# Designs tried in a protein design run: peptides against a protein of PDB entry 2AZE. Part 34

Target 1, 148 residues: chain A of PDB entry 2AZE
Amino acid sequence: AQECQNLEVERQRRLERIKQKQSQLQELILQQIAFKNLVQRNRHAEQQASRPPPPNSVIHLPFIIVNTSKKTVIDCSISNDKFEYLFNFDNTFEIHDDIEVLKRMGMACGLESGSCSAEDLKMARSLVPKALEPYVTEMAQGTVGGVF
Target 2, 101 residues: chain B of PDB entry 2AZE
Amino acid sequence: GRLEGLTQDLRQLQESEQQLDHLMNICTTQLRLLSEDTDSQRLAYVTCQDLRSIADPAEQMVMVIKAPPETQLQAVDSSENFQISLKSKQGPIDVFLCPEE

## One batch from the design tools (peptide; aimed at target 1 H96 D97)

Design b1_p18_5_s3 (made by RFdiffusion4, then SolubleMPNN; from b1_p18_5, 10 letters changed)
Fold by OpenDDE base, seed 2:
Structure b1_p18_5_s3 (fold): chain B 148 residues (1-148), chain C 101 residues (1-101), chain A 18 residues (1-18)
Amino acid sequence: as target 1 above (148 residues)
Amino acid sequence: as target 2 above (101 residues)
Amino acid sequence: EKTYVYSVEELPSRLVLK
């Protein structure tokens, strides 16, 4: 019937929306874990050193990075007010945001790739509110979304 | 299909989405709290050593960009053109290399 | 060619394709 067809379309729409939200939630969880883990790491490091790192030796979030071969020639043009930059490279480059940097540093405990050890999973769970722990577990097992 | 069954499925999906929204709200709240906590923000940093650990320091250079929100970043990466354009509307952009490089 | 908008508030990605 026409009504059933309409509802099936609606069902598909809702399923897609849920799928998108699941992806967003997973990323949010990863960010939360990564940020909290980073803060915890740095706090511990500063306590052990009994001092903060030199100001010019650290990069505070947020940031993005561009990496390229050391052999790459880069031409840079900067406006007087530093509102505009133009970089010309003679070879390929990569762009990454700080979130990706944190993931590559292992701050997300390998949860992003399902490469969590028992210790990694324990750490990940400890960095989220109780309500999110089951979802973290599902992420580690790769079983997120199975209920839909 | 079965109208009643399909209707029930939609109700279940609605409930699932509501639970999902709830979890997202919790997570968003946590992130906001982190962003508003001065001590956390003070400790929210990476070192040049961290950056070098994810990029081969012997072969790669790492350029750091600190840009205001809503900065436009245009990237062209092709065999004939390699370019990055940055345009900020809210303030100056800071670009630098790690001092240890 | 890709154009992004860098958004600190935008999640899950800071670099959003236009």
Scores: peptide ipSAE 0.333, ipTM 0.910, DockQ to the pose 0.246
OpenDDE base, seeds 1, 3, 4, 5: peptide ipSAE 0.330, 0.315, 0.297, 0.086; ipTM 0.911, 0.908, 0.908, 0.887

Design b1_p18_5_s4 (made by RFdiffusion4, then SolubleMPNN; from b1_p18_5, 9 letters changed)
Fold by OpenDDE base, seed 5:
Structure b1_p18_5_s4 (fold): chain B 148 residues (1-148), chain C 101 residues (1-101), chain A 18 residues (1-18)
Amino acid sequence: as target 1 above (148 residues)
Amino acid sequence: as target 2 above (101 residues)
Amino acid sequence: EKTYVFSVENLPSRLILS
């Protein structure tokens, strides 16, 4: 019947929306874990060193990085007010945001790839509210969305 | 019948989505708390050593960009054109290299 | 060519495709 067909279309729409929200939630969880883990690491490091690092040796979030070969020639044009930049490269480059940097540093405990050790998973769980712990476990096991 | 089954499925999916929304609200609240905590803000940094671990400056040049929110970044990376354009609306953009480079 | 907008909101990425 036409009514059943309409409901089936709606069902698929809702399933797709849920899938999108699941992806967004997973990324937000990874960000939370990475940020808290970074703060914890730095706090401990500063306590052990008995002082903070030199100001010009650290980069506070948020930031973006661009990397290219050291052999790459870069021409840069900057507006007087520094509101506008133009970079021309003679070879390929890569762009990464701070979130990706933290993941590559291991700050998300390998949860982003589902390759958590027991200790990694323990750390990840400890950095989120209790309500999010079951979801963290599912992410580690790769079972998110299994009920759908 | 099929109609009853679909109706039940939609109700269950609605419940599932509401649960997801709740979890997302919890998560975004935690992220907001981090952004509002002065001590967390102070400690939310990476070092040049961290950047070297993922992009060795012995082989790669690493350029750091700190820009205000809503800054536009245009990137072209092809065999015939390699370009990055930055346009800020809210303030100056800062671009620098780590001292080790 | 890709165009992004920097975001500090609670989003999956700092670089949001325009």
Scores: peptide ipSAE 0.392, ipTM 0.918, DockQ to the pose 0.231
OpenDDE base, seeds 1, 2, 3, 4: peptide ipSAE 0.351, 0.336, 0.330, 0.343; ipTM 0.915, 0.909, 0.913, 0.914

Design b1_p18_6 (made by RFdiffusion4)
Pose (drawn by RFdiffusion4):
Structure b1_p18_6 (pose): chain A 148 residues (1-148), chain B 101 residues (1-101), chain P 18 residues (1-18)
Amino acid sequence: as target 1 above (148 residues)
Amino acid sequence: as target 2 above (101 residues)
Amino acid sequence: SESFLFNVDELPSFLKLS
């Protein structure tokens, strides 16, 4: 019984590591897909009607987004060297990652929620190495859990 | 008995984790190659029209923050106001708005 | 008061304070 207790806690510890690692693997696959999709969308757009986009109309990754109502008062304070910043808000604001932005743009082909059309899934499968294809299929069905 | 049962479980979980680590290894390698790729990095950008479909600078205000790696972001819910604090240990941080308002 | 501290490399995908 004593030894069994030790094996059970070890088992639960491993089950926790696998559960964390599955979520990490899924997120990484989505990033791999979203990044590659964004790059190919821009590579194609730069062909159509030549001259690369003006530098001020473009934002390179990595970046963060903050949005609030147009009315919301913001107070900005900046350190000399611009290493430190402080923003005060008199209302609710939202913070978004670039990956989240790319997902909302549909760059991950709806795979973030299994919301893929046949073309979306085909696109997602082609942007990932063959060894990751089964796991992409698992993500598309939502049958990722059960903890293997 | 149960001891063998737990031992068999530990073996299944050991093999499953080895497989997951292998896939993660392939996955992070793909991401490393993308980061080392100059042409991909040059093309890894979003337009102002992109940031619109997720929050357009017509009704809502949009702020873009670009801080070097390892910088800290603290968000605070005061008794009366909201705050965002950015502390970069190395390198300056950049902040700007979107053109359409 | 409540505070939330993050590394920008590990920032959650979405945060809203209301």

Design b1_p18_6_s1 (made by RFdiffusion4, then SolubleMPNN; from b1_p18_6, 10 letters changed)
Fold by OpenDDE base, seed 3:
Structure b1_p18_6_s1 (fold): chain B 148 residues (1-148), chain C 101 residues (1-101), chain A 18 residues (1-18)
Amino acid sequence: as target 1 above (148 residues)
Amino acid sequence: as target 2 above (101 residues)
Amino acid sequence: EKVYVFDIDKLPSRLVLS
């Protein structure tokens, strides 16, 4: 009885670990798709323009953004060497990493929400190695999560 | 019996995890390849137009932060104080606003 | 009060403070 109980505890532990890894894998896939799609977009755009964009007109990864109401009052303190920043907001704000920005730009093809069109799904599949294509399909269908 | 069933389940879970690990390794490898490709890194950028498309500067202020690796970010969320603290160890932090169109 | 401490390279994709 005790042995079975121990194994059941271990089973649950492993199930939770697998669940966590599934989430991590999905995020990695989304990152890969988003990055490759972004690079592809920009490469095409630069080719069409026959020149790269002005250096000050682009923001290279990595970055984060903070957004808040335009009416929000922000106090900022900066050290002389710019190693330290302190921002005080009088209202709510949001922080987004670059991956989230790319998702909202559609660079992940809507795969993050399972809202891919047929063309989006085709693009997503084309941006991953063959071994990952079935998983991409499952993500698009919202069927990821089972124990395999 | 029950014990045999549990043992079998654990073996199956191990196999599933191994498959998952394999897929994760593939993804990690692809991401490393991207990070090591100079041309890809050169092209890994967004524009102010991109940022405006996801957060309208007419309504939302968008602040961009570029900080060195291992920079610490501390955020405080309370009814009395909303705060972001940044502390870098490896160099200066760059902060700028996305301009309105 | 909620205090969040992150390495900037290990942020959640989205963090809303309100």
Scores: peptide ipSAE 0.450, ipTM 0.916, DockQ to the pose 0.887
OpenDDE base, seeds 1, 2, 4, 5: peptide ipSAE 0.437, 0.326, 0.211, 0.442; ipTM 0.915, 0.910, 0.902, 0.917

Design b1_p18_6_s2 (made by RFdiffusion4, then SolubleMPNN; from b1_p18_6, 12 letters changed)
Fold by OpenDDE base, seed 3:
Structure b1_p18_6_s2 (fold): chain B 148 residues (1-148), chain C 101 residues (1-101), chain A 18 residues (1-18)
Amino acid sequence: as target 1 above (148 residues)
Amino acid sequence: as target 2 above (101 residues)
Amino acid sequence: EKVYVYDIDKLPNKLVLS
């Protein structure tokens, strides 16, 4: 019947929306873990050194990185006020957000790929509120995606 | 019947979505707390050594871009032209290279 | 040719141009 067909369409719509939100939630969890872990690492390091690092030796979030072969030729044009930049590359390059950088640094404890050691998982759980711990566990096992 | 089953499914999906929304709100709250904490923001940094650990400058050039919010980034992927364009409306853009060891 | 336009605050975590 037409009524059932309408509900089936709505069902599919909701399923897709839920899937999108699941992805968003996972990313938010990873960001939270990565940020907190980074802050914790740096706090500990500064305590051990008994001083902050030199200002020019650190890069505060947010930032973007671009990486390419060292042999890549890059032409750069900059406006006088530095409001506009134009880079031309003669070869391929990659752009990474700071979150991706943190993940590659291990700040997300390998949770992003479900490759957590027991210690990594313990750390990850410790960096989220209690309500999120079950979800973190599921992420580590790669079992997130079901309807609950 | 079929109609009753679909109706029940939709209710269950609504409950699932509400649970997701709740968890997302928890996450966004935590992130907001971090953004509002001065000490956390002071400690939210990476070093050049960190960047070298993920992209060896011996093989890869690493360029760092710090741009004001709402800066537009346009990237062009073409066999004949690889390009990045940055346009800021709120202030100057800072670009620098991560040095090699 | 592929053109990507983003707000700097809303980039994907990784973007590869090749």
Scores: peptide ipSAE 0.445, ipTM 0.914, DockQ to the pose 0.884
OpenDDE base, seeds 1, 2, 4, 5: peptide ipSAE 0.437, 0.101, 0.438, 0.031; ipTM 0.913, 0.891, 0.914, 0.874

Design b1_p18_6_s3 (made by RFdiffusion4, then SolubleMPNN; from b1_p18_6, 11 letters changed)
Fold by OpenDDE base, seed 2:
Structure b1_p18_6_s3 (fold): chain B 148 residues (1-148), chain C 101 residues (1-101), chain A 18 residues (1-18)
Amino acid sequence: as target 1 above (148 residues)
Amino acid sequence: as target 2 above (101 residues)
Amino acid sequence: TKTYVYDIDKLPSKLVLS
């Protein structure tokens, strides 16, 4: 009985670990898709324009964004060497990493929310190695982790 | 019995985890390859137009922060004070606003 | 009051402070 109990505890531990890894894998897949899709988009755009965009008109990864109401008052202090910044806001704000930005741009093909069209899913599958395609499909269907 | 059943379950979970590890390795390898590809990195950018598409500066101020790796970000959520603190150890931090269209 | 400390390379996808 005690042995069984120990194994049950271990089972739960493993299940939780697997769940965490599944989450990590899904995020990695989304990152991969988003990144490759972004690169593809920009490559095509530059080809069509026959030139790269002006250097100061683009923001290279990595980056983060902070957004707040345009009415928010922000006080900023910067160290002399620009190694330290302090921002004080008089109202709420949001912080988004670049991956989130890419997702909202649709670079992850809606896979992050399970809102993939047939074309979106096709694109997503095309941007991952063959071994990951089944997982992408399951993500789109919302069936990942069903065995656990 | 129950013991045998649990043992089998654990074995199956182990196999599942190994499969996940394998897939994760594949994925991380792909990401590494992308990070090592100069052309991909050159093309890894967004525009202010992109940012406007997700947060319209007409209503929302959008601030972009580019910071070196290992930069620490501290955010304070308080009814009395909302704060972001950035501390870099590897170089200067660049902050700029995305203008309205 | 909530204080969040992150490596900037390991931020959550979205952090809303309100």
Scores: peptide ipSAE 0.456, ipTM 0.916, DockQ to the pose 0.896
OpenDDE base, seeds 1, 3, 4, 5: peptide ipSAE 0.022, 0.455, 0.455, 0.450; ipTM 0.872, 0.915, 0.916, 0.917

Design b1_p18_6_s4 (made by RFdiffusion4, then SolubleMPNN; from b1_p18_6, 8 letters changed)
Fold by OpenDDE base, seed 3:
Structure b1_p18_6_s4 (fold): chain B 148 residues (1-148), chain C 101 residues (1-101), chain A 18 residues (1-18)
Amino acid sequence: as target 1 above (148 residues)
Amino acid sequence: as target 2 above (101 residues)
Amino acid sequence: SKTYVFNIDELPEKLVLS
């Protein structure tokens, strides 16, 4: 019946929306873990050093990274007020968000790839509210979706 | 029947989505709390050493860009031109290179 | 050619131009 067909279309729409939200949730969890882990690392390091690092030696979030071959020729034009920048590259380049940087640093405990060690998983769980722990476990196992 | 089954499925999906939304709200709240905590933001940094660990400066040039919120980034991918354009509305943009080890 | 326009606050984690 037409009614059933309409409901099937709606079902598919909702499934897609849920899938999108699952991806968003996973990213949010990774961000939370990465940020908290980073803060924890730096706090510990500063305590051990008994001082904060020199101001010009650190890069505070947020930031982005652009990387290219060191042989790449880059032309840069900057406005007088530094409100506008134009970079021209003669070769390929990559742009990375700070979240990607944190992941590569291991701040997300390898959870982003589902290949975290037992210790990494323990750390990851400790950095989220208890309500999120089951989901973190599922992410680590690659079995996301069991919590609902 | 089929109709009843589909109706039940939709109800279950609604409940699942509500649970998902709840978890997302928890995460968003945690991130907001981090952003509002001055000490946490003070400690939310990486070092040039960190960047060197993920992108070898011996092979790659690593450029760091710090731009105000609402800055527009335009990237052009062409066989003849690779370009990044930055336009800020709220203040100056800071760009610097991470030195080699 | 491909042109990408982003708000800096909504940048993808990785963008490769090649």
Scores: peptide ipSAE 0.427, ipTM 0.909, DockQ to the pose 0.888
OpenDDE base, seeds 1, 2, 4, 5: peptide ipSAE 0.418, 0.030, 0.415, 0.412; ipTM 0.909, 0.879, 0.905, 0.908

Design b1_p18_7 (made by RFdiffusion4)
Pose (drawn by RFdiffusion4):
Structure b1_p18_7 (pose): chain A 148 residues (1-148), chain B 101 residues (1-101), chain P 18 residues (1-18)
Amino acid sequence: as target 1 above (148 residues)
Amino acid sequence: as target 2 above (101 residues)
Amino acid sequence: SKSWTFTVEELPASLTLS
């Protein structure tokens, strides 16, 4: 019984590591897909009607987004060297990652929620190495859990 | 008995974790190759029209923050106001708005 | 008061404070 207790806690510890790692693997696959999709969208757009986009109309990754109502008062304070910043808000605001932005743009082909059309899924499968294809299929069905 | 049952479980979980680590290894390698790729990095950008479909600078204000790696972001819910604090240990941080308003 | 601290590398996908 004593030894069994030790094996059970070890089992539960491993189950926790696998559960964390599955979520990490899924996130990484989505990033791999979203990044590659964004790059190919821009590579193609730069063909159609030549001259690369003006530098001010473009934002390179990595970045963060903050949005609030147009009325919301913001107070900005900056350190000399611009290493430190402080923003005060008199209302609710939202913070979004670039990956989240890319997902909302549909760059991950709806795979973030299994919301893929046949073309979306085909696109997602082609942007990932063959060894990752089964796991992409698992993500498309939502049958990722059960903890294998 | 149960001891063999738990031992068999530990073997299944060991093999499953080795497989997961392998796939994660392939996955992070793909991401490393993308980061080392100059042409991909040059093309890894979003337009102002992109940031619109997720929050357009017509009704809502949009702020873009670009801080070097390892910088800290603290968000605070005061008794009366909201705050965002950014502390970069190395390198300056950049902040700007979107053109359409 | 309540505070949340993150690194830009470990930032959640989204955060809304109301």

Design b1_p18_7_s1 (made by RFdiffusion4, then SolubleMPNN; from b1_p18_7, 7 letters changed)
Fold by OpenDDE base, seed 3:
Structure b1_p18_7_s1 (fold): chain B 148 residues (1-148), chain C 101 residues (1-101), chain A 18 residues (1-18)
Amino acid sequence: as target 1 above (148 residues)
Amino acid sequence: as target 2 above (101 residues)
Amino acid sequence: SKTYVFTVESLPSKLVLS
């Protein structure tokens, strides 16, 4: 009947919404793990060195990375108040946000690729609240995506 | 029947979504707590060494951009144009360069 | 606005990280 068809449409809609939320949750988990892991790393490093790093030797989050070949010519236009920047490149460039940088640094423990070692998985689990641990495990196994 | 089955499915999906919402709330809460923790923010940094691990400074120029919240970023990367535009409304934009090793 | 060829030397707002 038409009613059943309507419910089937709604079912599909809800499934799609759930899928989107699953993706968002996974990203949030990765962000949390990466951030906490970074903080932990730096805390340990500073303790070992018995001092914080020089102020101009570190970049605090948030930030954006832009990289391009050293051969790339870049023209930069800057407003007087430095509120506006315009970069023109003569070749391709890459942009990476801080989260992506942290992932590449291994701060997300390889969880983003689902290829965690046992040690990495242990670390990842330790950096999230207990309620999230099962989800972290599923992410590591690549079994996230089902409806629970 | 089919109607009853679909109705039950929708109820189950609702429960699943509620569980997801709960987990997401936990995550967002944790992130908020981290953002509010002064010590955590102080320690939330990367080094030049970290950046060198992302792109080889011997081959790549690595530029770091620090911009205020709500800064607009426009990027075009095509054969016709290679451009990045930044527009801040809340303050100046800073640019840092990662030196070669 | 100011226009510069992007180099370590020419970008006035840049900071070379140590």
Scores: peptide ipSAE 0.031, ipTM 0.871, DockQ to the pose 0.037
OpenDDE base, seeds 1, 2, 4, 5: peptide ipSAE 0.028, 0.028, 0.021, 0.029; ipTM 0.873, 0.869, 0.859, 0.871; seed 5 fails the geometry check

Design b1_p18_7_s2 (made by RFdiffusion4, then SolubleMPNN; from b1_p18_7, 9 letters changed)
Fold by OpenDDE base, seed 2:
Structure b1_p18_7_s2 (fold): chain B 148 residues (1-148), chain C 101 residues (1-101), chain A 18 residues (1-18)
Amino acid sequence: as target 1 above (148 residues)
Amino acid sequence: as target 2 above (101 residues)
Amino acid sequence: SKTYVFSVETLPSRLVLK
């Protein structure tokens, strides 16, 4: 029946929307965990050192990084007001945002890849509100979708 | 029947999406709280050592870009063209190398 | 080519694919 077909189309549309939101939520959770974990790490480090790090030795969020071989030749053009930059490389490069950096640092506790130790999972759970803990658990287990 | 089944499925999906939205709101709220906390923002940094851990400057050059919101980054990475263009609408862009490099 | 935007959709600002 045409009516059933219409509903099936709608069903598929909703499923896709939910899938997209799931991805967004997972990313938000990872960001939250990574950020809080970073803050905790730095707070502890500064307490142990009894001082903050030198101002020019740290990079505050937000940022992105571009990395390339040291042998790569880079030509840079900058506008007078520094509103525009143009970089030309003679070889490949990589771009990473700050969240990616944090993930690679382990700040997301390996949750991004489902590679959580028991300790990692405990840490991750401790960094989110109670309502999000089940989702964190599912992410760690690779069984996302059971929360709703 | 089939119609009733589909109708029920749609209702269930609606409820699931509502729950998902709720969780997202919670998460977004937490992120906003972090962004509004001065101490958290002060402590929201990485070191050059951190960057070395993911991209060793012994072999890789690491360039840091700090740009205002809504800045556009266009990247071309192909065998024939390797380019990054940045265009800000809200302010200057800061580009630098890690000081420890 | 890929175009990204420094977005405030997440906090802090993230690089998102346009």
Scores: peptide ipSAE 0.406, ipTM 0.908, DockQ to the pose 0.208
OpenDDE base, seeds 1, 3, 4, 5: peptide ipSAE 0.399, 0.393, 0.396, 0.399; ipTM 0.908, 0.908, 0.907, 0.908

Design b1_p18_7_s3 (made by RFdiffusion4, then SolubleMPNN; from b1_p18_7, 9 letters changed)
Fold by OpenDDE base, seed 1:
Structure b1_p18_7_s3 (fold): chain B 148 residues (1-148), chain C 101 residues (1-101), chain A 18 residues (1-18)
Amino acid sequence: as target 1 above (148 residues)
Amino acid sequence: as target 2 above (101 residues)
Amino acid sequence: PKTYVFTVENLPSRLVLK
């Protein structure tokens, strides 16, 4: 019947939206874990060193990085006010944001790639509110969305 | 029947979505708290050593871009054209290499 | 060419594709 067909369309629509929200939630959780873990790491490091790092030795979030071969020739044109930049490369390059950098650093405890050890999982759980712990566990197990 | 089943499914999906929304709100709140915490923001940094760990400077050059929000980044990466353009309307852009590089 | 906008609030990355 047409009514059932309409509801099927709506069901599919909602399923798609839920899927998208699940993805977003997972990313938010990963970001939270990564950021808190980074802060914790740096706090500990500074305590051990009994001083903060030199100002020019650190890069505060947010940032973007561009990496290319050291052999790549880069021509750079900069406006006087530094509002505009133009880079020309003679070879390929990669662009990454700080979030990806943190993940590659292991700040998300490997949760993003299924490489989460028991200790990593414990750390990850400790860096989120209690209400999110079950979801973190599900992420580690790959069972997110098992009940909807 | 099918109609009743679908209706029930939709109700369950609504509840599931509400749960997701709740969890997302918790997450966004936590992230906001981090952004509002001065000490956290002070400690929210990576080092050149960190960057070296993910992009070996022996083989790769790492360029860091600090730009205001809403900065436009246009990238062309083709066999005949390799280009990045940056355009900010909110302030100057800072591009630099790690001092060790 | 791919054009991005650098953001701090959008997911999943800082670079939002236009």
Scores: peptide ipSAE 0.376, ipTM 0.916, DockQ to the pose 0.252
OpenDDE base, seeds 2, 3, 4, 5: peptide ipSAE 0.316, 0.374, 0.296, 0.345; ipTM 0.909, 0.914, 0.908, 0.913

Design b1_p18_7_s4 (made by RFdiffusion4, then SolubleMPNN; from b1_p18_7, 7 letters changed)
Fold by OpenDDE base, seed 5:
Structure b1_p18_7_s4 (fold): chain B 148 residues (1-148), chain C 101 residues (1-101), chain A 18 residues (1-18)
Amino acid sequence: as target 1 above (148 residues)
Amino acid sequence: as target 2 above (101 residues)
Amino acid sequence: SKTYVFSVESLPSSLVLS
C-alpha cells in the first residue's frame, strides 16, 4: 500500500540520519577524550617540574601543522597586515589539524582505531561523563553500527 | 501486519535517535565547559617533542600555523602544483617552526 | 605583499620554538 511505501521512505531517512549522528557523536567523544587527556598530562608534567614550560616551547590549541621534506623549497608571500599567506612548494606536503595530531599522540587512547588496550579503555572511560561510558565501550568493540 | 511492523520500527528508531541526541547534548556540554575553563585552556598545548612524534624535524620541516577562527585554508597538492593559501578575516596569522632536537 | 624564501629568519611574523 501507499502508506507502507511512505513509511519505508521515512524509515530509510531516519536510518541515514542516525548513522550520521553516530559518526558525529563518535568524533565529539574522541575530541573530548583527547582534550581532557592532554590537559591531564600537562597538568601532571607541570606539577612534577614545579613550573610551567617556557612560553615559546609550547603551542596552544587550536593550530594546524604543515610538514614537508627539508629539501623542499618554499616560497612565502605575506600581506602587509598578515591576514593573507601564500605558500608555494616545489614538492608535496602534508597538512594535519590539531585533533589529528592529538590522536597520533595517543591522546584518544587508540579508541579512534579500535586499538585500545584494557588500560587505554579504562582511561578513555574515565575521561567522559558516566552516561557516555557505554558508548565508549561500544566504540572500542567496534559495534557502534547498530541502533540503540 | 506490514503496516504495524513498520510503525513499530519507526517508533524504535525515534527512540534511538532521541538517545543519540541526549548523548550528543551531554558531549557538547562537556566540550563547552572545557572551552570556558581558563585553566584547561592554559594547559591545552603541545610541545616540540609532541610534534617530533608526528614528523621528525631531522628529515621534515614542521611548520605550525595559528590563525583566528573562520580563517580560510586552501591547499593544492598535485604533481603540477603545490600550494597553500590562508586568508584570515579576524586577525593576523602566526607561523612557528619546530626546531630539530 | 612581501615575498620570502620561507625561513623563520626571513619571516618577521614567525618564531622558532624553544
Scores: peptide ipSAE 0.033, ipTM 0.871, DockQ to the pose 0.037
OpenDDE base, seeds 1, 2, 3, 4: peptide ipSAE 0.028, 0.028, 0.032, 0.028; ipTM 0.874, 0.871, 0.874, 0.870

